# Peptides against a protein of PDB entry 2AKA, part 7

Target 1, 299 residues: chain A of PDB entry 2AKA
Amino acid sequence: MEDLIPLVNRLQDAFSAIGQNADLDLPQIAVVGGQSAGKSSVLENFVGRDFLPRGSGIVTRRPLVLQLVNSTTEYAEFLHCKGKKFTDFEEVRLEIEAETDRVTGTNKGISPVPINLRVYSPHVLNLTLVDLPGMTKVPVGDQPPDIEFQIRDMLMQFVTKENCLILAVSPANSDLANSDALKIAKEVDPQGQRTIGVITKLDLMDEGTDARDVLENKLLPLRRGYIGVVNRSQKDIDGKKDITAALAAERKFFLSHPSYRHLADRMGTPYLQKVLNQQLTNHIRDTLPGLRNKLQSQL

## One batch from the design tools (peptide; aimed at target 1 L11 A14)

Design b1_p10_3_s2 (made by RFdiffusion4, then SolubleMPNN; from b1_p10_3, 3 letters changed)
Fold by OpenDDE base, seed 1:
Structure b1_p10_3_s2 (fold): chain B 299 residues (1-299), chain A 10 residues (1-10)
Amino acid sequence: as target 1 above (299 residues)
Amino acid sequence: ILEEVDRILS
């Protein structure tokens, strides 16, 4: 069943090429979260490279179909420039920025047209995620005044689909009740069947507080549960702390924290990656017969 | 692609 994710990758590429990607309910995981919730850091931690646009405000402005493929080699390729292999992940970041700007213009607006990026790496499990723009309320720069609603409308195009799993990324240092990710997830998945909770910034919580109840799935239960992660701080990123060291620190964080020690084996980025691989594989298996029939009917 | 799907489902 290891071929299921690559199969969906081929479907995604094919549908993108013909402009019908939005019309098909592909089994996929959409990543949602508020601005600065830590989505980009989670994705980069999977790859072990810095390759996503960074900064304050809306960074992801187009859907990014990120296809991780376990391989003996490490390189990236874009669907919009087939045949070009990127081995410098700084160039990957620059290409994402350039391709985003090419479509959105200079106003830092958004576009629903996906960027398809495939990353081959020995450090990843097969996993495909659709990174979506971070939800925001306040336009910055020359962004349109209705940017909040534009983003929400874009997200809804993905998360309303029945075969879309939702990776809801919420920061622990904010009230969970105010989580943009969980709010939108609850709106489209009221029974919590399609939502996987990711809790970031656990290391940034106020002293004397913890997210134990959330992580134990006791506060806002999700069928697929919650996984806590610890990302590099902006200081760590600026200081060029490598992701490998950050992952070790993350493990240490959970193991040494009184509130999380008992959960440590079910926390952290590596565990999240494994769970997502398994859940996506199983989800594809469950949905593929229906997808097959739909494809057949459209031929 | 459909053939690949059929193969996997078999």
Scores: peptide ipSAE 0.042, ipTM 0.749, DockQ to the pose 0.194
OpenDDE base, seeds 2, 3, 4, 5: peptide ipSAE 0.037, 0.032, 0.034, 0.028; ipTM 0.740, 0.738, 0.737, 0.716; seed 3 fails the geometry check

Design b1_p10_3_s3 (made by RFdiffusion4, then SolubleMPNN; from b1_p10_3, 4 letters changed)
Fold by OpenDDE base, seed 1:
Structure b1_p10_3_s3 (fold): chain B 299 residues (1-299), chain A 10 residues (1-10)
Amino acid sequence: as target 1 above (299 residues)
Amino acid sequence: ILAEVDAILS
């Protein structure tokens, strides 16, 4: 069954090549969250490299189909420049930025046309995620006045699909009741069947508060539950703290925290990777017969 | 691709 994710990767690539994008209800995981919720950091933690655009405001401005493939070698490939192997992940970041700007211009606009990036690494599990632009309320700079709605409309193209799982990324240091990620997830998945909750910034919560009730799935229950993670701070990123060290610190955080110690084995980035790999694999297995029939009918 | 899907489902 480990080959199921690569199969869907081939489907994604093929449909992207013919411009079908999200028209076909492929089994996939869409990543949603407000700006600065920590989505990019979570994805980079999976790879163990800094390779995504960074900055204030909106960073992801096109859907990024991120295909992680376990391999003995480490390199990245883009669908839009086949044959070029990237081994410097700074160059990967630059290519994402360049390809984004090529389509959207320099006005910080968005485009629904996906970027397809495949990363081969010995440090990853097979996993495909669709990273989506962060939800925002206020346009900045040269952004269109309706940027909020443009982003929401783009997200809806993915998350309304029945075969789309939703990775809802919410920061713990904000009121979860006001989570943009959980709000949009509940709108399209009111029974919480397709949503996986990720709680970031647990290390930034006010003293005397914790997210134990959320992580124990008692506050806003999701069938697929919640997983807490601790990302590098901006200071850590600026100081070039390596992700390996950050993952060790994350483990230490959960183990040493009075409110989270009992959950530690079901928290953190490595556990999240494992869960997502398993859930995606199982989801593909469950949806593949229906997908097969749909493909056949289109021939 | 369809053939590959069929192979997996068989």
Scores: peptide ipSAE 0.045, ipTM 0.767, DockQ to the pose 0.190
OpenDDE base, seeds 2, 3, 4, 5: peptide ipSAE 0.040, 0.040, 0.040, 0.039; ipTM 0.756, 0.760, 0.759, 0.753

Design b1_p10_3_s4 (made by RFdiffusion4, then SolubleMPNN; from b1_p10_3, 3 letters changed)
Fold by OpenDDE base, seed 1:
Structure b1_p10_3_s4 (fold): chain B 299 residues (1-299), chain A 10 residues (1-10)
Amino acid sequence: as target 1 above (299 residues)
Amino acid sequence: ILEEVEKILS
């Protein structure tokens, strides 16, 4: 079963090579959330490196197929520049930015053409995620006035697919009822069968409030439940707080918090990564026979 | 390409 994710990775690469992106219903996890919901931080925490574009606006402007592969070595490879091994993750970030700009131009627009990035690391479990642009309401800079709907339309190309699991990232310091991630998930997955909830910014909630009911799956139930995480603050990022230390702080946060200590073993980035690995593996196993049959029928 | 995909799946 541990080889199922790499198998789908090869399928993703093959489809990307022919320009077929979201049209085929591959078993995958799409990451959705509002701008600044913490999506990039979650993904970087999996890798343990800073490698994604950052900013206050739309930073992810193309789908990023992030393929994490457990390995004894640490390096990254892009499908668009085969043979080049990146060991400096700052260079990875720069390549993402450059490749994004190459396609979208300088207007900070979006493109549905994926970037395929594979990261080999001893610190990751096998896991593939499709990072999608953050949902927004207000265009900034030279963005088109309909950027909100362009993003939504792009997201819908992924999340409407039956074999797409949805990693819905929502900040705890905002009203969950207004979560862009959960709204779009509910639209395409009204029964909550394909959605995994991630609650970020638990450490930034107002005093006297907590997200216990959400994390216990009692407020807005999802079949696959919710996992809370604590990401580095912008101050921590600017101060170059390493992710390892942040993960330790996250563990401490859950263990020491009166509202969350009883959930601590089912919270945090490492647990999230494990759950996603397991869920994706199982999901591939369940969907692969149907996919094979569909493809065979088209031959 | 579908043949290649089938080979990957086989």
Scores: peptide ipSAE 0.095, ipTM 0.797, DockQ to the pose 0.656
OpenDDE base, seeds 2, 3, 4, 5: peptide ipSAE 0.072, 0.090, 0.082, 0.093; ipTM 0.786, 0.795, 0.790, 0.800

Design b1_p10_4 (made by RFdiffusion4)
Pose (drawn by RFdiffusion4):
Structure b1_p10_4 (pose): chain A 299 residues (1-299), chain P 10 residues (1-10)
Amino acid sequence: as target 1 above (299 residues)
Amino acid sequence: LLDQINEILD
C-alpha cells in the first residue's frame, strides 16, 4: 500500500516536538554509520542533489528525519519552515546548518531535537530514513570531550527500540568486521533480524580484493541482506551534481567488475531505494495493527 | 495530541 509510509510520515511529524520517551516506538529506519562510511553520499545519491552539510567530521548534529516522496515536481520543505518551498538544494543545505546552529550552543555538539525534511523528487521512491550523527573516536572538533559517548547514547535511544530498522553503512575499504555500524547493530540486534547492510566505496578497495563474500551475505550474515553502492561523482557543465551520469557510472562499475557482475541487478542506489521502500512498507504493515492501542498506553 | 494521533490513524 502506497499509503503506509505517508501515514507514518504524519506520525513522525506529530512526534517531532515530543521529547524522548523510551516507550514510544514508531516503525522507521535509522541510518547508522561511522564517520568514514560515506553515509551522506548514499542519501545525496537518493535525492540526486547535494544538500547535506559539509565539514570535517560530523555532518548530522541533530537527527534528520528525511521523508522522500516520489513526485513529478522537485522541491523540499522543513516542518519548522511552515509553507516555504525550497527549490535550490544549496539553500536546503544552508537551512539545515542554520536550524542546527540555532539549537546547538557549541557549533560542534549535538542535540536530540529532530529536523524534519521532506523532499519531493522524480529521483526518489517513497521512503523515509532518520539520519543520525556518525560515530568517531578522536573528539577532534571543539567540544565536547565525551562526544563519542554522546553520539553513541543518542544512537542507542533510537536503535534499542524494537520497531527501529537499522541501515548500517560501512565502507568496503576497511575491515568490515570492525565496522562501527555493524558492531552497534549487533549489540542491539544480535540475531541480525532488523539490520540492513549497506557497503559503500566498493570502487576504492585494494587491488586484487573484493567484498563478494559480504555482498553474498555469507561472511557477516544478516537476514535482510547487504546492498553495495559506489559514489562515482559526475559534475555537469556548471560543476553541479549530475545524478543520471553518476548512476550510469555506478551501473557500469558493477556490470564490469568480475567479482560483482552476477549481482549487479541487486546492487546500486536504485536497487537500494527499491529494497528500502519495500522493507519499510512491509515493516509498517506488520506493526500498524497494534500501533494505535499501544501508543495510547505509552504516551 | 491524542486527538491528532487518532485522526491520523483513522

Design b1_p10_4_s1 (made by RFdiffusion4, then SolubleMPNN; from b1_p10_4, 5 letters changed)
Fold by OpenDDE base, seed 3:
Structure b1_p10_4_s1 (fold): chain B 299 residues (1-299), chain A 10 residues (1-10)
Amino acid sequence: as target 1 above (299 residues)
Amino acid sequence: LLEEIDKILS
């Protein structure tokens, strides 16, 4: 049903306006991962634009409700500045930074108050994601010493909800057993029913190693499986390498890699976007009757 | 919103 995701978007907007988003068990996908796991790159690859804040340490410091809407036109809108259409995605990035700083100040602190961003584009499928701050171990700048736990507590407000799917983003060039994303997912979803695994940085693995067993769902099984992706390097991002070209390179990577060739049609950013659209749609369908009854009881 | 939900669920 094509209207399910837009319907939930309206619910998200309505509840965000009254500050009740964290208390609602809306059908949604929360994106979790350690700092530098590649979360921002995955989201930008969906849109095909550079529009998220970049930098060292904690970049995402407020939840970002990213609502992608397939449209014939391309522009963005923020819930906090209704009526303003952004066609320059550089301005979108600046607005996210400004709105974040307005609430958190300059100390690189965090806030649980979401930013709601809607992006209309002919290059996206209908999809809503909640991007969450990256998990960290070490405070930077003027961050409080307990910033790690502040972030974890914020994430838990989302991922503990039964209707929350978890997009767990883990880099392949690190020990998966130490993945912050998979650790938190396992904590709140021990049976792996709500978790979708994303494996980034497959192109950065040491020679002679691969993540085949992970991607085949044999190492740490998830009911919803794993999807591997290849993001632009930091050098490519700084150089503003075209995302379209990067997506072509990603496809080539999977097709040409002896360990991943057989999985190539079930890997990559475009496939991930398709899967997430389908998973979210189905999830909304399954949960909407219960949500409807809950809302009715509150009126 | 409830009316919209009901319409979809009908």
Scores: peptide ipSAE 0.140, ipTM 0.825, DockQ to the pose 0.205
OpenDDE base, seeds 1, 2, 4, 5: peptide ipSAE 0.140, 0.137, 0.129, 0.094; ipTM 0.828, 0.825, 0.821, 0.811

Design b1_p10_4_s2 (made by RFdiffusion4, then SolubleMPNN; from b1_p10_4, 4 letters changed)
Fold by OpenDDE base, seed 3:
Structure b1_p10_4_s2 (fold): chain B 299 residues (1-299), chain A 10 residues (1-10)
Amino acid sequence: as target 1 above (299 residues)
Amino acid sequence: LLKEIDEILS
């Protein structure tokens, strides 16, 4: 059913307008991960554009409801500035930063109030993700000393909901046992029913090591499995390396790696996007009857 | 919105 994701988008927009988003159990995918885990790069790779804030420390400081819509045209719209079409994705980035700063100030604080961004593109599948602030341990700048817990509390508002799927983003070049994403996912989804694992930075692992066991779902099993991706390096991002070229390099990486070659067709950003589209669509189908009844009872 | 949901679920 092709209209399911757009329908939920309209629900998200309506409830965001009245500030009730956090209280609703909408079928959605929340993106969680530690700082520098590669979340922003994954999202930008879906769109094929650089449009998310970058920097050290906490970059995402408000939930970003990112609604991708397949279209013949390419442009973006914000719910907070209806009628304005953005065709320059640099302006999209600047608007996110400005809108974030408007609410949080310059102290690098966080706010649970979402930003709703819709991107129309011929290069995307219909997909909605809620990008959440990266988990951190150390306050920076003028952040309060309890910023770690503020972020965790914000994430919990989303991931504790039964209808929330969790996209857990973990870097391969760090001990998976210490993954902030998988820790929080395990806390709220102990049976691994709602969690989709994404493993980034596979190209940055030490020689002689690999994440094969993780990707084969043998180390920490998730019902919905794991998908490995290779993002652009920070150098490539700063140099504005073309995302299309990066996606080709990602494909080449999996095909040429002896540990991942057999998994190559079930790895990479394009496959991840497809899986997420399917997972979200199916999830909406399963949850929509219950949501409908709940909404009816409130009217 | 409820009408739209009902149309999809029908």
Scores: peptide ipSAE 0.160, ipTM 0.838, DockQ to the pose 0.203
OpenDDE base, seeds 1, 2, 4, 5: peptide ipSAE 0.152, 0.150, 0.146, 0.123; ipTM 0.836, 0.833, 0.832, 0.825

Design b1_p10_4_s3 (made by RFdiffusion4, then SolubleMPNN; from b1_p10_4, 5 letters changed)
Fold by OpenDDE base, seed 3:
Structure b1_p10_4_s3 (fold): chain B 299 residues (1-299), chain A 10 residues (1-10)
Amino acid sequence: as target 1 above (299 residues)
Amino acid sequence: LLEEIDAILS
């Protein structure tokens, strides 16, 4: 039996080439969160490489369909340049930036046209995520005054789809009640059926405070629950701190924290990756019959 | 692709 995630990957690639003209609700996970919520860091931690654009303001400006494929080899491929294998992940970053700029120009605008990136690695589970631009309120540079709404409209194109799961990334050091990620998720998924909560920056919370109630799913309940993670700081990223070391530090953080020790085995980036793999696989299985029928009707 | 889906669903 073929793996379900690679099957959907082929569907994504095929329909990406056609553009948004294909009204097909593919089973997928959309990653949403405010600017600087830690979305890119989570994705890089899955791969174990630095390969996503970094900087201030809106960094992700096109949807990035990130297809992780477990393999004996390590390399990346873009759908827009088939046949080219990237083994240097810095070149992957540069290609994302170049391809983004090619479409959006130099005004730091956004485009709804996805970039499809496939990463083969022995260190990943099969997993596909759609990284979306971070929600922002303040235009920068030559961005249009309505950039906030442009981003929201783009996100809504994904998260309103019934077969779209939502990975809502929220920083712990901000009021969760004001989380952009959870706010948009609640709007389109009021019963919390399609939303997976990720809580970042747990290590940056004020002394004497914790997110235990959130992580225990008691404050803002989601059917699929919450998973806490600890990402590298911007200083660590700039200093090129090793991701493996960061993951070890993350584990240590949860194990040593009085408020999180009892949850440690259900926290952290590796556990998140496992959960997402399982949930995506199950989600594809549940939605595949309907997808099959819809595909047949469009042939 | 449709044939692949059918194979999985069978």
Scores: peptide ipSAE 0.147, ipTM 0.827, DockQ to the pose 0.193
OpenDDE base, seeds 1, 2, 4, 5: peptide ipSAE 0.140, 0.143, 0.133, 0.110; ipTM 0.827, 0.827, 0.823, 0.813

Design b1_p10_4_s4 (made by RFdiffusion4, then SolubleMPNN; from b1_p10_4, 5 letters changed)
Fold by OpenDDE base, seed 3:
Structure b1_p10_4_s4 (fold): chain B 299 residues (1-299), chain A 10 residues (1-10)
Amino acid sequence: as target 1 above (299 residues)
Amino acid sequence: LLSEIDAILS
């Protein structure tokens, strides 16, 4: 059923064009996590390109509906500039920044209006994710003092929807009990039915510590489990380290780590992409009859 | 879009 994700993509585009924002309960995966948890890095690793805004503080300031489509060609398209094909992913980054600033201004504020970006690539599986602003407690620049709550309210518009799956991104080098991602997920999904856990920064844990219990789903059980990943360091990103090389290093990390070796085939970015493709496809199948009935009633 | 959904569900 490879056509299910593209079908939902068309629905997303159609409803975005009429400005419904998050009011429609479409089957989707919302990506949540604290600031610098590694959300954007995970998405870039799927594409194999650097194309998302980077920097300190809140870099994602609008929801980004990222639609990955397997294709023989590689290019990107924005819903807000139809007909323009981007083959330079640096230009994609610049367009995201420009479109964000156009709506939010220069005060580093946020907007709930999504940016719709479709990426065609031979290196991706069909997959749609909604990248959301990182949760933060400290306003920066000209941000309002209540920016934390504005972000939270925006996230809640997505994650409270019954048809929304939650990709909760948490860094391993921080106390998981204090994970912003898992905290918000637990609030709206107390039984852990809609949440997929991603554990980043496993390579940055203190010597003698590991996240084995978390990855084995023994500490904070989620029905859909946890997948560990290793992203490029900020130094590697600044140095424009090749993502392909980073993915190889990630594989090596899991295979060589005493605590994770037995899990290696169920870890890493490629496995995460595959799982998300399957999870989303199955989720669409389960929710599509209800969605069909809802749409019929509104026409 | 409804027709496409129906085609998949059929």
Scores: peptide ipSAE 0.139, ipTM 0.827, DockQ to the pose 0.198
OpenDDE base, seeds 1, 2, 4, 5: peptide ipSAE 0.139, 0.132, 0.125, 0.106; ipTM 0.829, 0.825, 0.822, 0.816

Design b1_p10_5 (made by RFdiffusion4)
Pose (drawn by RFdiffusion4):
Structure b1_p10_5 (pose): chain A 299 residues (1-299), chain P 10 residues (1-10)
Amino acid sequence: as target 1 above (299 residues)
Amino acid sequence: LTEEILSILD
């Protein structure tokens, strides 16, 4: 049903101003990743426009509820900017930065208050993700020293919930067994039943190595599987993001890599969008029947 | 407010 994701989108809007309540549990996807995993590039490739804050270290300092709606037209709206239509995605980036600073005292700390961004685009399938602060160790920023723990605690508030699917994002050019995202997913989902794996930067692996065993779901098995992507950034004449060319380059990469050609149809951003749309829809279908009665008891 | 939120599922 094309209606389930929009229905939950309304619930997320309604609960955006309701503070943390450990018992409230909407069916949704939380994006979890180490700060080196490239999780912003995954989201920007869904949208086809650069729109997320840039900076060293942390990009998301408040949870970003990103609601992507397939549309013939292309624009964005924030729940906190009633009626305004954003058509220039640079302004979208600037609003994320401004609304975040409006809330965060220190210009580098974090807050649990979400920003609710809806994007209508021909480049997206109907899909909703909650992007969360990336994980890191060295609090190299400017307050606070326990920032690693504040981030982990915020992530745990989301992912310890049973209806929260986990999109664990890890770079291929690292020790995947030591992935911050997969580790935290294991702490709360030991059976790997509600974690979807994303492997980025496959084109940056060392010469003569590949991630075939993980992509084939053999080395670190997850029931919902892994999906590999690459960010082969292409810019148009104006120096701006060209998503059609970037997706073609990604497709060329998987078709030409001897380790991945047999999986190409199950790799890449278009396929990832398809998978997330399908899994999120089925998950909502599964959880909606008991939802109204359960919510009344939990509020 | 609770009623308004629950009415989304009515």

Design b1_p10_5_s1 (made by RFdiffusion4, then SolubleMPNN; from b1_p10_5 with L1R T2K; failed a check: a repeat of another design)
Amino acid sequence: RKEEILSILD

Design b1_p10_5_s2 (made by RFdiffusion4, then SolubleMPNN; from b1_p10_5, 3 letters changed)
Fold by OpenDDE base, seed 1:
Structure b1_p10_5_s2 (fold): chain B 299 residues (1-299), chain A 10 residues (1-10)
Amino acid sequence: as target 1 above (299 residues)
Amino acid sequence: RKDEILSILD
C-alpha cells in the first residue's frame, strides 16, 4: 500500500512538532553504522543527489528523518522551515549543517532532536529512514571526551524500540565481526528479526577476498538478509562523479564479479531501495492495528 | 494536540 509510508511521515512530523520523537515507537527504519561506513553515500544514492554533510569525522550529529516521496517534481523541504522549497541540493546540505550547528553549537557535539527532511523526487520510491550519528571511539575537534557514549545512548533510544527496523551499514573491507553496526544490532536484536544488513565497500576488499558468505546470509544470519552495495569513492564524490553513472558501475560490479554474479539481482542500491520500501510498508501495515492504542498511552 | 495526532490514524 503506497500510502502507508506517507501516513507515518505525518505522524513523524506531528511528533517532531511537539518534541515527543524520542519516546515514541513508530514503525520506522533507523540507519546505524560506524563512521565512514558509507551511510551517507547510501542515502544520497537513493535520492541521486549530493545533499548530506561530508567529512572524515562525525558529520551526522542529529537524527535525520529523511522522508523520500515519489513525485513528479524534485525538491526538498524541512519541517523547521515550512513553505520553503529547496531545488538546489547544495542548499539542502547547507541547511542541514546550519540547523545542526544552531542546536549543537560549534563544538561538534550531538543532539537527539531530529531534523525532518522531505525529498520529493521522481527518482525515489516512498521511503523514510532515520539517519543516526556514526558510531565512533575517538572524539574529534572539540567533541566531548564521552562522545562515543553519547552517540551510543542516542542510537539506543531508537534501536531499542520494538517497531524500529535497523539498517545496519557495515563496510566489507573490515572484519564483519568488528562491525559497529552489527554489534549494536545484535545487542538490541539478538535474534536478527529487525535488522537489515547493508554491506558497503565491496569494491575495496583486498584482492582474493570476498563477502559472499555474508551476502548469502550464512555468516551472521539475519531474517531480513543482507544487501551489498557499491558507493562512490570519496575521490569520485569530490570529482563530482554522477550518481547515475555510479549506479551503473555498481550493477556492472556485481554482474562481473565471480563471487557475486549469482546474487546480482538481489544486490545494489536500486534493489536495496525496493526492499526497504517493501519492508517498511509491510512493517507499517503489521504495526498499525495496535499503533493508535500504543500512541495514546505514550502521549 | 494529542487528539489531533491520533486523528491521523483515522
Scores: peptide ipSAE 0.349, ipTM 0.911, DockQ to the pose 0.867
OpenDDE base, seeds 2, 3, 4, 5: peptide ipSAE 0.349, 0.344, 0.316, 0.318; ipTM 0.913, 0.910, 0.903, 0.902

Design b1_p10_5_s3 (made by RFdiffusion4, then SolubleMPNN; from b1_p10_5, 3 letters changed)
Fold by OpenDDE base, seed 2:
Structure b1_p10_5_s3 (fold): chain B 299 residues (1-299), chain A 10 residues (1-10)
Amino acid sequence: as target 1 above (299 residues)
Amino acid sequence: RKQEILSILD
């Protein structure tokens, strides 16, 4: 069962090599959320390394197909530079930035052409995610005025696909009713069948408030439920706080919080990673037969 | 190429 995700990785790579003309609805998880919703932090916490671009505005400007592979070694590889093994994750970040700029130019524009990044690590479960640009309403720099719609159009190319699961990342310290992630998910998945909710910034909620009802799947029910996480603060990120320590702090947060202690075993980044691995594996198992048949019929 | 892709699923 664990081999199904690597199988899809091979499919993804093969389709990428052919180009964007491949009309195949691959089983995948697309990560969606507003800018600063905490998407990058969640992904970095999976790897245990700082390797994603940071900054204000639109950070992710191309889809990032992040393929996590459990391995005895730790290194990263890009599909666009095969044979080069990255062991310094700062270099990984720089390569993402350089490759993004190569395609988009210097105007902070976006491109629908994915970057394929594979990370081998003993600290990860097999998991593939497609990180998408953060939804925004305000152009920055010399971005075009319609950048919001460009981003939305890009996201829609992924999330409208029937075999695409949606990891909707929403910050708890904002009104969830206004969550960009949940809005787009509701638009394309009105019955909440394909959406997994992630609630970030639970530690930043106003005193006297909590997201218990959301996390218990009582407010805005999703078939696949919600998982709360606590990421490093921006100060901690800037100070290069150890992710392992942050994960321990996350666990402590849930255990010590009166509203969340009863949910603690079903919260946090490690649990999220496990759930995503399981859900993706099951989803691949369910969808691959249909994909095979479709491909065969096209021969 | 489709055949190659299909072979991945074998």
Scores: peptide ipSAE 0.320, ipTM 0.898, DockQ to the pose 0.776
OpenDDE base, seeds 1, 3, 4, 5: peptide ipSAE 0.283, 0.316, 0.305, 0.284; ipTM 0.887, 0.896, 0.892, 0.887

